Peptides against a protein of PDB entry 8YVU. Designs and how they scored, part 112

Target 1, 39 residues: chain A of PDB entry 8YVU
Amino acid sequence: PQLCYILDAILFLYGIVLTLLYCRLKIQVRKAAITSYEK
Target 2, 160 residues: chain B of PDB entry 8YVU
Amino acid sequence: TWLTVLKKEQEFLGVTQILTAMICLCFGTVVCSVLDISHIEGDIFSSFKAGYPFWGAIFFSISGMLSIISERRNATYLVRGSLGANTASSIAGGTGITILIINLKKSLAYIHIHSCQKFFETKCFMASFSTEIVVMMLFLTILGLGSAVSLTICGAGEEL

## One batch from the design tools (peptide; made by RFdiffusion4, then SolubleMPNN)

Design b2_p18_7_s4 (from b2_p18_7, 15 letters changed)
Fold by OpenDDE base, seed 2:
Structure b2_p18_7_s4 (fold): chain B 39 residues (1-39), chain C 160 residues (1-160), chain D 39 residues (1-39), chain A 18 residues (1-18)
Amino acid sequence: as target 1 above (39 residues)
Amino acid sequence: as target 2 above (160 residues)
Amino acid sequence: as target 1 above (39 residues)
Amino acid sequence: ELEEERRREAALKSYFDA
């Protein structure tokens, strides 16, 4: 049961990191789309 | 700029692969050190008896290191080597998943046969513990396989 | 303890979905970058 | 306050260890 909690912590941290990376990437895509529209 | 982003992502994937390998190796080492697997009856620890945590960790570690080195040096010959290593790691990961699934089925069957209502019994406790460890290793192996496949696709794209 | 395993499954599934979405978004960014380079 | 936080952390750890 203790191992389950450790895994939960790792998966939770991984999910947070992926979410942050996804948000950053999404912002970059939006900026690129705006730049392409201005051309 | 896009190449820089891709390089950062490849490095991240390589680090993730190495980390996954190290965690698997640590779990394998701890289990082998704490438990006398040779004296345990049944196939509850079949994946450990097969040595998967060790050789799998080695393959993933080598693949991850090669990927990082290839990315840092930007040498064409290293890119091909990294692609080969990542492909090998992907195959190893697939094999590992198969072994772990078989072990998980055996462990669950053991729990079902012995009707483990009382987890305080040593046999039932060991079977439950094995199941938990195998599930964790399975998740880690899937993550490692995903990273290896991603690196393989990235490397193949660079070769084209 | 049982709740921990359920949480693990949910977090694992979430991680897989986020990884797939991140990959798709990455491909879109790459396509946008290629299009911008051709201009 | 620090002792209460430590007690809460200890209680949480004891819950996870059970």
Scores: peptide ipSAE 0.307, ipTM 0.787, DockQ to the pose 0.010
Fold by OpenDDE base, seed 5:
Structure b2_p18_7_s4 (fold): chain B 39 residues (1-39), chain C 160 residues (1-160), chain D 39 residues (1-39), chain A 18 residues (1-18)
Amino acid sequence: as target 1 above (39 residues)
Amino acid sequence: as target 2 above (160 residues)
Amino acid sequence: as target 1 above (39 residues)
Amino acid sequence: ELEEERRREAALKSYFDA
């Protein structure tokens, strides 16, 4: 059971970091799409 | 700025891969040091007997390190090396997942065969402990595989 | 303890999905950057 | 094979329930 909680913490942290990175990438894709549309 | 972001992402993935490798190595060493796997009946520690925590950790560590170094130096030869290492790590990760799944199945079968209703018994406790560790390693291996695949895709994109 | 394992499974699945999506987005960003450079 | 898989799945569920 203790290992489970440790894993939860690690996975939770990893999920948060990936979510932030994903959001940043998504914003970049949208900006690139807008720039391509304006040209 | 986009190049900077991509570089930061590669570094993060590399760090994640190294961390995963280190954790796997730690688990492997702890299990091997605390338990005499040779005296344990059954194949509940088959992944450890196969040495997966060791060679898997090595592959992931090398891949992660090369990814970080490639990102920092931004040299073409390092990029290719990182791509190769990440590819190798991806293959190793896939193999590791397979081994861990087999081990997990064996551990669960052991629990079932011995009708482990009370986990305080030595055999049942060991099987349960093995299951927990294998699950942890499986998660770590999948995380490492994800990072390695991501880095491989990134490296392939840089070569094109 | 059951909740912990359930959470592990959910977080694990989420991590895998995010990783795949992140890879796909990163490829899209790179393709967009290459297209922008060629124009 | 299916019976073994079912047994394994049952064992897994039993493990998580304990």
Scores: peptide ipSAE 0.449, ipTM 0.819, DockQ to the pose 0.010
Fold by OpenDDE base, seed 3:
Structure b2_p18_7_s4 (fold): chain B 39 residues (1-39), chain C 160 residues (1-160), chain D 39 residues (1-39), chain A 18 residues (1-18)
Amino acid sequence: as target 1 above (39 residues)
Amino acid sequence: as target 2 above (160 residues)
Amino acid sequence: as target 1 above (39 residues)
Amino acid sequence: ELEEERRREAALKSYFDA
């Protein structure tokens, strides 16, 4: 049971980090696409 | 194309919001059906008494649906509608987090006051159960808020 | 305790999905960068 | 306030240990 709660915390943190990274990567893709369109 | 990527991401975020909403609604329904919250002493189910699982689920569901529809039809009016809905969902999510944190504090305080060493005691079991559900709902709400904020940023970017 | 395990399963699934999406997005960024370099 | 926080942390730990 204790391990379950610890795992929840780790997975939650992992989810947040991945979400942030995904958002950042998405913004980069958008910027690259805009730059490609302007050329 | 970047539009295709954005479209896929918006759909994913919308689906995430809808799923989060459905899970929250299911939990709310189950808790309300199984437990007589009004009869339980203390404020260990304050978030449920406030109806957060219901109105929060509605807001997230509407936001997710509007996001998906906006992405599919690519109409300007739908983009604005989705932006508004996502903004509302973000506010709702923030409010929900606050309510859940308050509930969690109350539940933990209850456990501390009663020195719940025996898990199967009725009062301690209810407090523990409430704590578990509140934590789960808190995680779901944070995920929903993250998706709503992301969709809001995406929608705002499309309007510019 | 049972709810904890359910949450673990949901968070785990979410983490997997996000990881896959992140990988796909990363590949797209790389492809866009290569295309920009060739122009 | 620190004692209350410590009590809360202890209560949380006690909850997880159960």
Scores: peptide ipSAE 0.424, ipTM 0.810, DockQ to the pose 0.009
Fold by OpenDDE base, seed 4:
Structure b2_p18_7_s4 (fold): chain B 39 residues (1-39), chain C 160 residues (1-160), chain D 39 residues (1-39), chain A 18 residues (1-18)
Amino acid sequence: as target 1 above (39 residues)
Amino acid sequence: as target 2 above (160 residues)
Amino acid sequence: as target 1 above (39 residues)
Amino acid sequence: ELEEERRREAALKSYFDA
């Protein structure tokens, strides 16, 4: 059971990091799309 | 800007791969230090007997390091080396997943056969512990494989 | 303890989904970048 | 959603420390 909580912490941290990266990429895609529409 | 973002992503994937490898190695070391796997009857620790936590961690660590170095220096020869290492790590990860799944099946079968209702029984405790560790390692291995495959695809794209 | 394992499964699934989405977004960003270089 | 996840993490940590 304690190992389960450790795994939860690792997976949670991983999820947070991926969420941040996803948000950054989403912003980049939006910026790229806007730039493509201006050209 | 796009190239810098891709570089940062590759570095992150490499770090993730190394971290996953280190965690797997730590688990392997802890299990080997606490338990004498060679004297445990059954195949509940077959993945550990096969040495997967060790060689898998080595492959993933090397692949991650090479990926980081390749991305930082942006040299063609390093990119090719990283691609090869990531490909090897991907194969190793796939093999590791297979081994872990087999181990998990054996552990679950052991629990079912012995009707492990009493958690305090040594054999049942070991089987349940093995199941938990194998599941954790399986998840970590899948994450590592995902990162290795991603890095392989990125490296292949850079060569073309 | 059982809830912990369920949480692990959910977080693991979340991680996989985010990884796939991240990969898809990355491919989109790359395609957008290539298109911007051709113009 | 992120705050809820952090609350879950904190709750799990408190449970682990208890």
Scores: peptide ipSAE 0.346, ipTM 0.807, DockQ to the pose 0.014

Design b2_p18_8_s1 (from b2_p18_8, 11 letters changed)
Fold by OpenDDE base, seed 2:
Formats: sequence, structure tokens, C-alpha cells
Structure b2_p18_8_s1 (fold): chain B 39 residues (1-39), chain C 160 residues (1-160), chain D 39 residues (1-39), chain A 18 residues (1-18)
Amino acid sequence: as target 1 above (39 residues)
Amino acid sequence: as target 2 above (160 residues)
Amino acid sequence: as target 1 above (39 residues)
Amino acid sequence: MEEVEELIREVEELLRLI
């Protein structure tokens, strides 16, 4: 049971990090799209 | 195309493969250091007795490193070597999954036979602990296999 | 303990899905960057 | 431990570049 909780913590942290990276990437896509529209 | 996606993520997949291998190695070493597997009756730790965490981690690490080096150096001779290593790692991953499934079945059978209602019994605790580790190792092995297969497809696409 | 394993499976699946979405988004960023460079 | 920390640092740097 303790190992399961450790795995949950690692997977949860991984999910948070990926979500943050995804959000950053999404913002970059939006900025690139806006710049392309202004040209 | 899917091949273009895989090529662009090859380094990421290689890093993921190395990370997976390192985690598997760490788990293997921790289990071997904390538990005297030789004194444990039964096949609960059959995957560890077979040395899977060690040799599996080595194969995945080598495959991942070769994939990263091949991508960074853009050398044609390294592409073939990486493809070979990724193929070997894919085979190793498949073998590892098979061993882990067998171990999981044995661990579950042990738990069922001993009717482990009391988790506090040393034997039941060890069987449960083994089952948890085997499940974790199985997930990591599936991730490693997925990365190795993806890298193999990418490398095969570069040879065509 | 059984609930913990179910949570692990859900978090694992979520991690895979997020990784795939991240890869797709990264491709979109690269396509947008190429299109902006050709203009 | 130091090798693992160095590997983690390299992975973090790679993840920042991606």
C-alpha cells in the first residue's frame, strides 16, 4: 500500500508538470497564430 | 506524418526510455538491498531472481543513449546502431513483460492460497509488496517498450 | 489498497493522453513557426 | 547518487529546451 501511494505521488507530479508544459506550449501557439494574422 | 512526429520526438523518447530504465534499476537495487530474496520461499520475486531489473535496465539505457546520440550527431552509421539497439530493447521489453506477468500470477496465487486476511503476517506482507513492485515494474516496462518501439519505427523510417 | 491501484491506472492513462496531446501541440507550434518564416 | 542527480539535471535541461 505504501508503494502504491508513492507511485500515485510520482504520477500526479508528472501529470502536473505535463499540464504546465502543455499550457506553455498552447500559449506559444496562440502567440504564433496572432503574429501570423498581423502579417 | 506519424514518422515525422516520431523523428521530432526521438530525443524525448530516448530520454524517457533511459529514465524508465533508471527507475527499473533503482527499484531492482532497492528490493535486492532491503529484501533477502534468497530466503523468501516461493516464486514471488521470480522477476528479481531472474535479474530482470538489471539486464532490462541496461538494455533500455543503452537503447535510449544510442537513440539520443544518433539524433544529436546526425551520423548515418549511428542510425543503424540505434535501430539495432532499439530492436533489441523492444525484444527485451517483451520478454520482461512476460516474466513480470508470470511473477504477478504466482504472487496472486500465493495470496489466494494463504487467504491473506491479515496483512500483518510477514508472508502476506511480502506477497503484497512483491505484487505492488511487479505491477510498477510492469507499467514501467510497458512505457519502455512503447518508447523503444517508437524509436525503432523512427529509425526504420530513416533507413527507407 | 485496491483504490490506490485504480488511481495509479487512471493517472497512468492520463499521463499517456497528456503526452500525446503535448506531441500534437508541439507539431502545431512547429507548423505555425514554419508558416511564419515563409512569410 | 551524483550520477543520478546529473542525469536528472540533464533531463531537466532537455525538457526546458523542448
Scores: peptide ipSAE 0.459, ipTM 0.792, DockQ to the pose 0.116
Fold by OpenDDE base, seed 1:
Structure b2_p18_8_s1 (fold): chain B 39 residues (1-39), chain C 160 residues (1-160), chain D 39 residues (1-39), chain A 18 residues (1-18)
Amino acid sequence: as target 1 above (39 residues)
Amino acid sequence: as target 2 above (160 residues)
Amino acid sequence: as target 1 above (39 residues)
Amino acid sequence: MEEVEELIREVEELLRLI
């Protein structure tokens, strides 16, 4: 049972990190699209 | 530059792969130190008996290290070497997943057959513990495989 | 204990999906960067 | 545990740079 909770914590942290990266990448894609439209 | 973005991501994936490998190695070492797997009846620890946490961790570590080194030195031969190592690590990861799934099935079958209502019975406790460890190792192996495959795709894209 | 394993499965699936989405967005950023360089 | 935490922190820093 304790190992399961440790795994949950690791997976949760991984999920948060990936979500932040995804958000950053999405913002970059949007910025790149805007820059391409202004040219 | 596009190359700098690729470089940062390859390094990240390499670090993730090394981390996953180190965790797998640590778990393998802890299990081998705490449990006398040789005296455990049945195939509950078949993945550990096969040495998967050790050789799998080594393959993932080598793949991650080669990826980082290849990225840092930007040498064509190192890029090819990293691609080869990542491919080998992906195959090793796939094999490891298969072994772990087989182990998990055996552990679950053992728990079901012995109707482990009393978790405090030594055999049921060991089977439950084995199942938990195998699940952890399975998740780590899948994460390692995901990183190795991602690095392989990135490396293949650089060769095209 | 069962809830913990369910959470692990959900978090694991979420991690896979986010990784795939991140890869897709990365490819999009790369394509946008190439297109901006060719202009 | 500390080495794993340091490695996680390094990974987090690398992720923040991406």
Scores: peptide ipSAE 0.524, ipTM 0.809, DockQ to the pose 0.104
Fold by OpenDDE base, seed 4:
Structure b2_p18_8_s1 (fold): chain B 39 residues (1-39), chain C 160 residues (1-160), chain D 39 residues (1-39), chain A 18 residues (1-18)
Amino acid sequence: as target 1 above (39 residues)
Amino acid sequence: as target 2 above (160 residues)
Amino acid sequence: as target 1 above (39 residues)
Amino acid sequence: MEEVEELIREVEELLRLI
C-alpha cells in the first residue's frame, strides 16, 4: 500500500509535467496557426 | 524556433528515460537488498532473477544519455549513434515488458492458488509485494519504452 | 489500498493519452512549420 | 535517492527552459 502511494505521487507529477508541456505545445500550435493565417 | 523546440523535447525525453532507468535500477537494488530472490521458491520474482531492472536500466540510461548528447552537439554521427541506442533500448524495453507481464501472471497465479487472505503470512506478503513491484516496474518500463521509441522516431526524422 | 491501485491505473492511462496527444500536437506543429517554410 | 533527486532537479530545470 505504501508503494502504491509512492507510485501515485510519481504518476501525478508526471501528469502535471505532461500537462504543462501539452499546454505549451498548444500555445505554440496556436501561434504557428496565427502566423500562417497572417501570411 | 522549431528545431530548438524539438531539441528541448529530445533532451526532455532523454532525461525522462534516464530518470525512469534510475528509478528502475533503484527499485531493483532495493528489492535485491531486502529479498534474497535466489532463495525464493517460485517465479514471483522472475523479472528480477532475469536481471531486468539492471540491464534494462543500463540500456535506458545509455539511450537517454546518447540522446541528450546527440541533441546538444547536433552532430550527424551522434544522431545515428543515438538512433541505434534508442532502437536497442526500445527492443530491450519491449523484452522487459514481456518478462514483467509473465512475472505478473505468475505472481497473480501464486496469490490466487494460496488464497492469500492473511496478509501477514510471509509468503502472501512477499507475493503481494512482488506484484506491486512488478506493476511499478511495468509502468516504468512502458514509460521508458515510450521515450525510447519517441527518440527513435525523432532521430530517424533527422536522418531523412 | 484498492483505491490507490485504481488511481495508479487512471493516472497511467492519463499519462499515455497525454503522451499521444503531445506527439500528435508535435507532428501538427512540424507540419505547420514546414508549410510556413515553403511559403 | 540523492542521484534521483538531482535527476528530478535537472528535469525540472529542463522543463523550466521549455
Scores: peptide ipSAE 0.518, ipTM 0.812, DockQ to the pose 0.106; fails the geometry check
Fold by OpenDDE base, seed 3:
Structure b2_p18_8_s1 (fold): chain B 39 residues (1-39), chain C 160 residues (1-160), chain D 39 residues (1-39), chain A 18 residues (1-18)
Amino acid sequence: as target 1 above (39 residues)
Amino acid sequence: as target 2 above (160 residues)
Amino acid sequence: as target 1 above (39 residues)
Amino acid sequence: MEEVEELIREVEELLRLI
């Protein structure tokens, strides 16, 4: 049971990190598209 | 196109929010059906007594649905409505987190006071079960809040 | 303890889905960068 | 268990549509 709660915490942290990375990647794609449109 | 990527992400966030809402409703319904919270001594289920699983799930569901509809129809009035709903959902999520943290603290205090060495004692079992449910609801609420905030930022970016 | 395992399963599935979406987005960014370089 | 599996399947179908 203690191992399960530790796994939950790790998976939760991983989910947050992936969400942040995904948001950053999305912003980069947006910036690249805007720059391509201005050219 | 980048717009297509953004659309897919908004829909994904909206679906995630609706799913989180549905899970919260299911947990609320299951707890209310299995446990008579009114007869449980103490504030172990204070979040359930406050009706958070129900009203929080409704706010998240409405916010997610409005976000999906707004993105699909591309109507200016729907964008504003979605932004408002996502903001309201974010506030509701923050309030829910606060309630759940208070409930968690009370549940942990209860377990500590009763020195719950015997898991099969009815009081200790209920406190443990409450703690598990509250932790799950806390995680779901954080996920829902994250989706609502993300949708709010996306909607605000479309209005600028 | 059973609820912990259910949460683990949900978080694990969420992590897999986010990883797949991130990979797809990364591939799209690479394709966009290549197309911009050819112009 | 079956209800959870059904919900997971529905979520997977929704994610495939996105």
Scores: peptide ipSAE 0.512, ipTM 0.808, DockQ to the pose 0.076

Design b2_p18_8_s2 (from b2_p18_8, 12 letters changed)
Fold by OpenDDE base, seed 3:
Formats: C-alpha cells, sequence, structure tokens
Structure b2_p18_8_s2 (fold): chain B 39 residues (1-39), chain C 160 residues (1-160), chain D 39 residues (1-39), chain A 18 residues (1-18)
C-alpha cells in the first residue's frame, strides 16, 4: 500500500511537470506561428 | 494546420476536464452513499462536508462543456464565455485544493495521534480510507485546475 | 489499496497521453524552427 | 473582464515561476 501512494505521488508530479512543459511548448509554437505570419 | 492541432488539444483538455469532473462526482456520490459523514467524529471528511466534490465537479463540468462548445462553434462570444468559465473553474480548483490540503493534514494528524499500527481498527481504517479519498480528490482537482488553466491560456491566446 | 491502484492507472494513462502530446508539439516546434531557418 | 485579465496574469506569473 505504501508503494502505491509513492507511485501516485511520482505520477502526479510527472503529470504536473508534463502539463507545464506542454504549456510552455504550446506558447513557443504560438509565438513561432505569429512570427512566421508577420513575415 | 496548427489551428487544427490547437483545436484538438482544446477539445482534449475539455474532455479531460469533464472526465475529471465526472470522476469527482462519482467519488463524492460514493463517499456520501457509503459513509454517513454526519456520524463520523472529527474533521477527517471536512472536504466532503463542505460539498467540494459536488460543486467542484459542477464547475469543472461547466468549464469543460463550454470549452468544447466554444471550440465547435468557433464564435467570439463563446470563446469569451469559455474563458470566463475556465477562470471560474480555476478559482474553484484552487479553493478545492486548499480545502483538500487542510483535510489531508487533519486526516494525517488523526492517523498519527491514534498510532494506527493496526490498520484493521475501525477508526484507523476510516482515517486511512479518508486520506486515500482526499488524496485522490486532490489529484483530480489539480488535474482539473491544470486543464482549466490550459484552456484559459488557449482562450486568451485566441482573443489576442 | 484498490483505489490507489485505480488512481495509478488513471495517472499513468494521463502521463502517456501528455507525453504523446508533448512529443507531437515538440516535433511541430522543430519543424517550425527549421522552416524559419530556411527563409 | 479586467478581473479576469488580472487572474490570467497571476496564472501566467505562476506558470513562469514553475
Amino acid sequence: as target 1 above (39 residues)
Amino acid sequence: as target 2 above (160 residues)
Amino acid sequence: as target 1 above (39 residues)
Amino acid sequence: MEEVKELIEEVKKLLEEI
């Protein structure tokens, strides 16, 4: 049971980190698209 | 096109938010049906007593639905509505996280005070079960918040 | 304990989906960067 | 609308901190 909770915590942290990275990447893609359109 | 990918992402986030909301509702309903929260001594289920699984799930569901509708109709007014709903859902999620953290602290304190070495004792079992549910609800709430924030950022980017 | 495993499964699926999305986005960013470099 | 913008800015700031 303790291992399950540890796994939950790790997966949760992983999910948060991935969500943040995804958001950052999405913003970068949008900025790149805007820059390409102005050209 | 990048727009098509963004739309799919928005739909996915909306669906994720709805699913999170549904899971929260299911857990809330199960806990309310199985446990007489009124008869449980202490604040172990304070988040449930506050009705967070229900109202939080409603906010997430509305936010997710509005996000999906906004994406489908591609109307400016719907984008604004979705942005507002996502913002409201983000606030609700933040409040829910706070409530759940407080509940988790109380549950952990209860477990510590009662020196729950024997898991099969009714009080210790209930406290452990409460802790598990609260942790699950916390995770779901954070996922919902993440989706709502992501959708809010997406919506804000479309207005720009 | 069963709830913990269910949560693990959900978090695991979420992590996989986010990873796939992240990979797709990363590929898009790379493609956009290459296209901007060739102009 | 302004309150929503402020909230979005706070969220953005939180995202930048992470």
Scores: peptide ipSAE 0.453, ipTM 0.805, DockQ to the pose 0.034
Fold by OpenDDE base, seed 4:
Structure b2_p18_8_s2 (fold): chain B 39 residues (1-39), chain C 160 residues (1-160), chain D 39 residues (1-39), chain A 18 residues (1-18)
Amino acid sequence: as target 1 above (39 residues)
Amino acid sequence: as target 2 above (160 residues)
Amino acid sequence: as target 1 above (39 residues)
Amino acid sequence: MEEVKELIEEVKKLLEEI
């Protein structure tokens, strides 16, 4: 049971990190698309 | 620049791989210190008996370190070395996942056979603990494999 | 205890999905960058 | 555990730079 909670904490942290990276990458894709449209 | 972002992502993936490797080593050492795996009958700890936490962690650590070094120095020979190490780590990760799945199946079978209703029975507790550890190691191995594959793809892209 | 394992499974699935989406977005960003370089 | 924490901190720093 305690190990499960530790795993939850690790997976939760990983999920937050990936979400932030995904959001940043999505913003970059949008910026790249806008730049490509202006050319 | 996009290249700078990609490089930062590679470094991040390398660090994540090293971290995953360290966690796997820590879990392996903790399990080995708490449990005498050699005296446990059955294949519940087959992944530990095979030394997977040790060699798997070493491969992931080497792959991660080489990826970070390759990214920082931006040298063609280091990129090739990192690609080779990441490929080897990906193979090792895949093998590790296979071993862990087999171990998990055996552990689950053991729990099912013994009808572990009483968690306080030492054998049932050990089997449940083994299953939990194997699941954690499986997740960590999948994360490590994902990072190694990502780094391999990045390295292959740099060689083209 | 069972809830913890369910949470682990959900978080793990989320992590896999986010990783795949991140990879796809990364490929899209790369393609956009190449297209912008050729213009 | 301390080494893992240091590595997590390095990962966090890398994430902040991205």
Scores: peptide ipSAE 0.503, ipTM 0.809, DockQ to the pose 0.106
Fold by OpenDDE base, seed 5:
Parts: C-alpha cells; structure tokens; sequence
Structure b2_p18_8_s2 (fold): chain B 39 residues (1-39), chain C 160 residues (1-160), chain D 39 residues (1-39), chain A 18 residues (1-18)
C-alpha cells in the first residue's frame, strides 16, 4: 500500500507537470497564430 | 521560436526517460538487496530473475541521454543515433512489458491459489509485494516506452 | 489499497492522454512555424 | 534519492524555460 501511494504521488506530479507544459504550449501556439495573422 | 520549444520538448522527454530508467533501476536494486530472489520459490520475481530492471534501465538511460545530446548539439549523426537508440529502447520496453505482464499473472495466480486472507503470512506478503512492485515497474516501463516512441517520432519527423 | 490502484490507473490514463495531446500540439506548432517561415 | 531530486530539478528548470 505504501508503494502504491508513492506511485500515485509520482504520477500526480507528472500529470501536473504535463498539464502546465500543455498550457504553456497552447499559449505559445495562440501567440504564434496571432503573430502569423498580423503578417 | 517554435524550434526552440520543440527542442526543449525533446529534451524534456529524454529527461523523463532517464528518470523513469533510474526509478526502475532503484526499485530493482532495492528488491535485490532486500530479497534473495534466488531462494524464492516460484516465478513471482521472474522479471527480476531475467534482470529486466537492470538492462531495461540501461537501455532507457542510454536512449534518453542520446536524445538529450542530439537535441543539444543539433548534429545529423546524433539525430540518427538517437533515433536508433530510441527504437531499440522501444523494442526493449515492449519486451519488458510482456515479461512484467507474465510475472503479474503468475503473482495474481499465486495469491488466488493460496487464498491469501492474512496479509502478514510470509508467502502472501511476498506475493503481494511482488505484485505491487511489478505493477509499478509496468507503469514505469509504459511511461519509458511512451517517451521513447515520442522521441522516435520526433526524430523520424526531422529526418523526413 | 483498491482506491490507490484505481487512482494509479486514472493518473496513468491522464498521463497518456496528455502526452498524446502534447504531441499533437507540438505538431501544430511545427506546422505553424513552417507556415510563418514561408511567409 | 538525491540524484533523482537533482534530475527532477533539472526537468523543472527545462520546463520553466519552455
């Protein structure tokens, strides 16, 4: 059971990190799209 | 620039792969240090007896390192090397998943046969512990495979 | 313990989905960058 | 554990640069 909780914590952290990265990428894509539209 | 973002993503995937490999290696070493797998009856630790945590971790580590180096140096020969290493790591990961699934089935069968009602019985405890470790290793292997495949696709896309 | 394994499965699935979405977003970013360079 | 933490910190730094 303790190992399961450790894995859960690692997966949770991984999920948070990926979510933040995804959000950042999405913002960058939006900025790039806006910049391309202004050209 | 978008290219900088892409490079950072590949580096991130490489680091994730190395991390996964290190965790697998750590679990392998801990299990080998705490348990004398050679004296354990049955195939509960068949994945450990096969040395999967060790060679799997090495393959993933090499693949991740090569991917990071390839992205940092941006050299064509390194890209090809990274692609080859990631492909090899993907194959190794697939093989590891198969071994772990077989081990998991054996562990679950053992638990079922012995009707493990008491967790504190040595045999039942070992089977449960093995099952937990195998599940963790399986998840880590799948994560490593996902990273290796992602890096392979990215590398292949750069070669085309 | 059963809840922990369920949570692990959910987090694992979430991680896979996020990885796929991240890859798709990365491809979109690449396409946008190529299109902006050709302009 | 320290090596893993160092690797996680490196990953975090990479993430901050993205």
Amino acid sequence: as target 1 above (39 residues)
Amino acid sequence: as target 2 above (160 residues)
Amino acid sequence: as target 1 above (39 residues)
Amino acid sequence: MEEVKELIEEVKKLLEEI
Scores: peptide ipSAE 0.497, ipTM 0.810, DockQ to the pose 0.106
Fold by OpenDDE base, seed 2:
Structure b2_p18_8_s2 (fold): chain B 39 residues (1-39), chain C 160 residues (1-160), chain D 39 residues (1-39), chain A 18 residues (1-18)
Amino acid sequence: as target 1 above (39 residues)
Amino acid sequence: as target 2 above (160 residues)
Amino acid sequence: as target 1 above (39 residues)
Amino acid sequence: MEEVKELIEEVKKLLEEI
């Protein structure tokens, strides 16, 4: 049971980090698309 | 193409494979150091008795290292070697998953038969602990297999 | 304890899906950057 | 070990660029 909770914590942290990175990348894609449309 | 993407991430996948292998090896070593599996009755630690954490970790580590070296040196002979190692690692991963599933089923059956309501009983604790470790190893093995398969597909695409 | 294992499975699946989506998005960013450089 | 360290450093640099 304790190992399960540790794994949950690691996976949860990993999920949060990936979500933040995904959001940052999505913003970059949007900025690139806008810049391409203005040219 | 999806192949181009996988090629660009080949080094990352190789690193992930090595990391997965190292984690599996660490878990195997810790379990073997803390628990005398030889004195435990039953098949709840069958995956450990089979030595999967050790040989599986070795195969995945070798495959990952070869993949990284192949990518860094861009040598044609290393690409073939990496493909072979990744294929072997994929087979090892599949075998490992099978062993872990069998072990998990046995552990769950043991818990069910003994009606382990009292977690503090030594036998029930050991079965539960085994189940937890086996589940963790199963997840790691699935990740390792996914990386090895991805690397194999990339290597096969480079040979064509 | 059983709930912990279910949570682990869900978090693991979520991590895999996010990783795949991140890879796809990264490819899109790279394609957009290449297209912007060629203009 | 040194190759692994170099790889970790490259991954860190890539993560910093993101």
Scores: peptide ipSAE 0.392, ipTM 0.777, DockQ to the pose 0.184

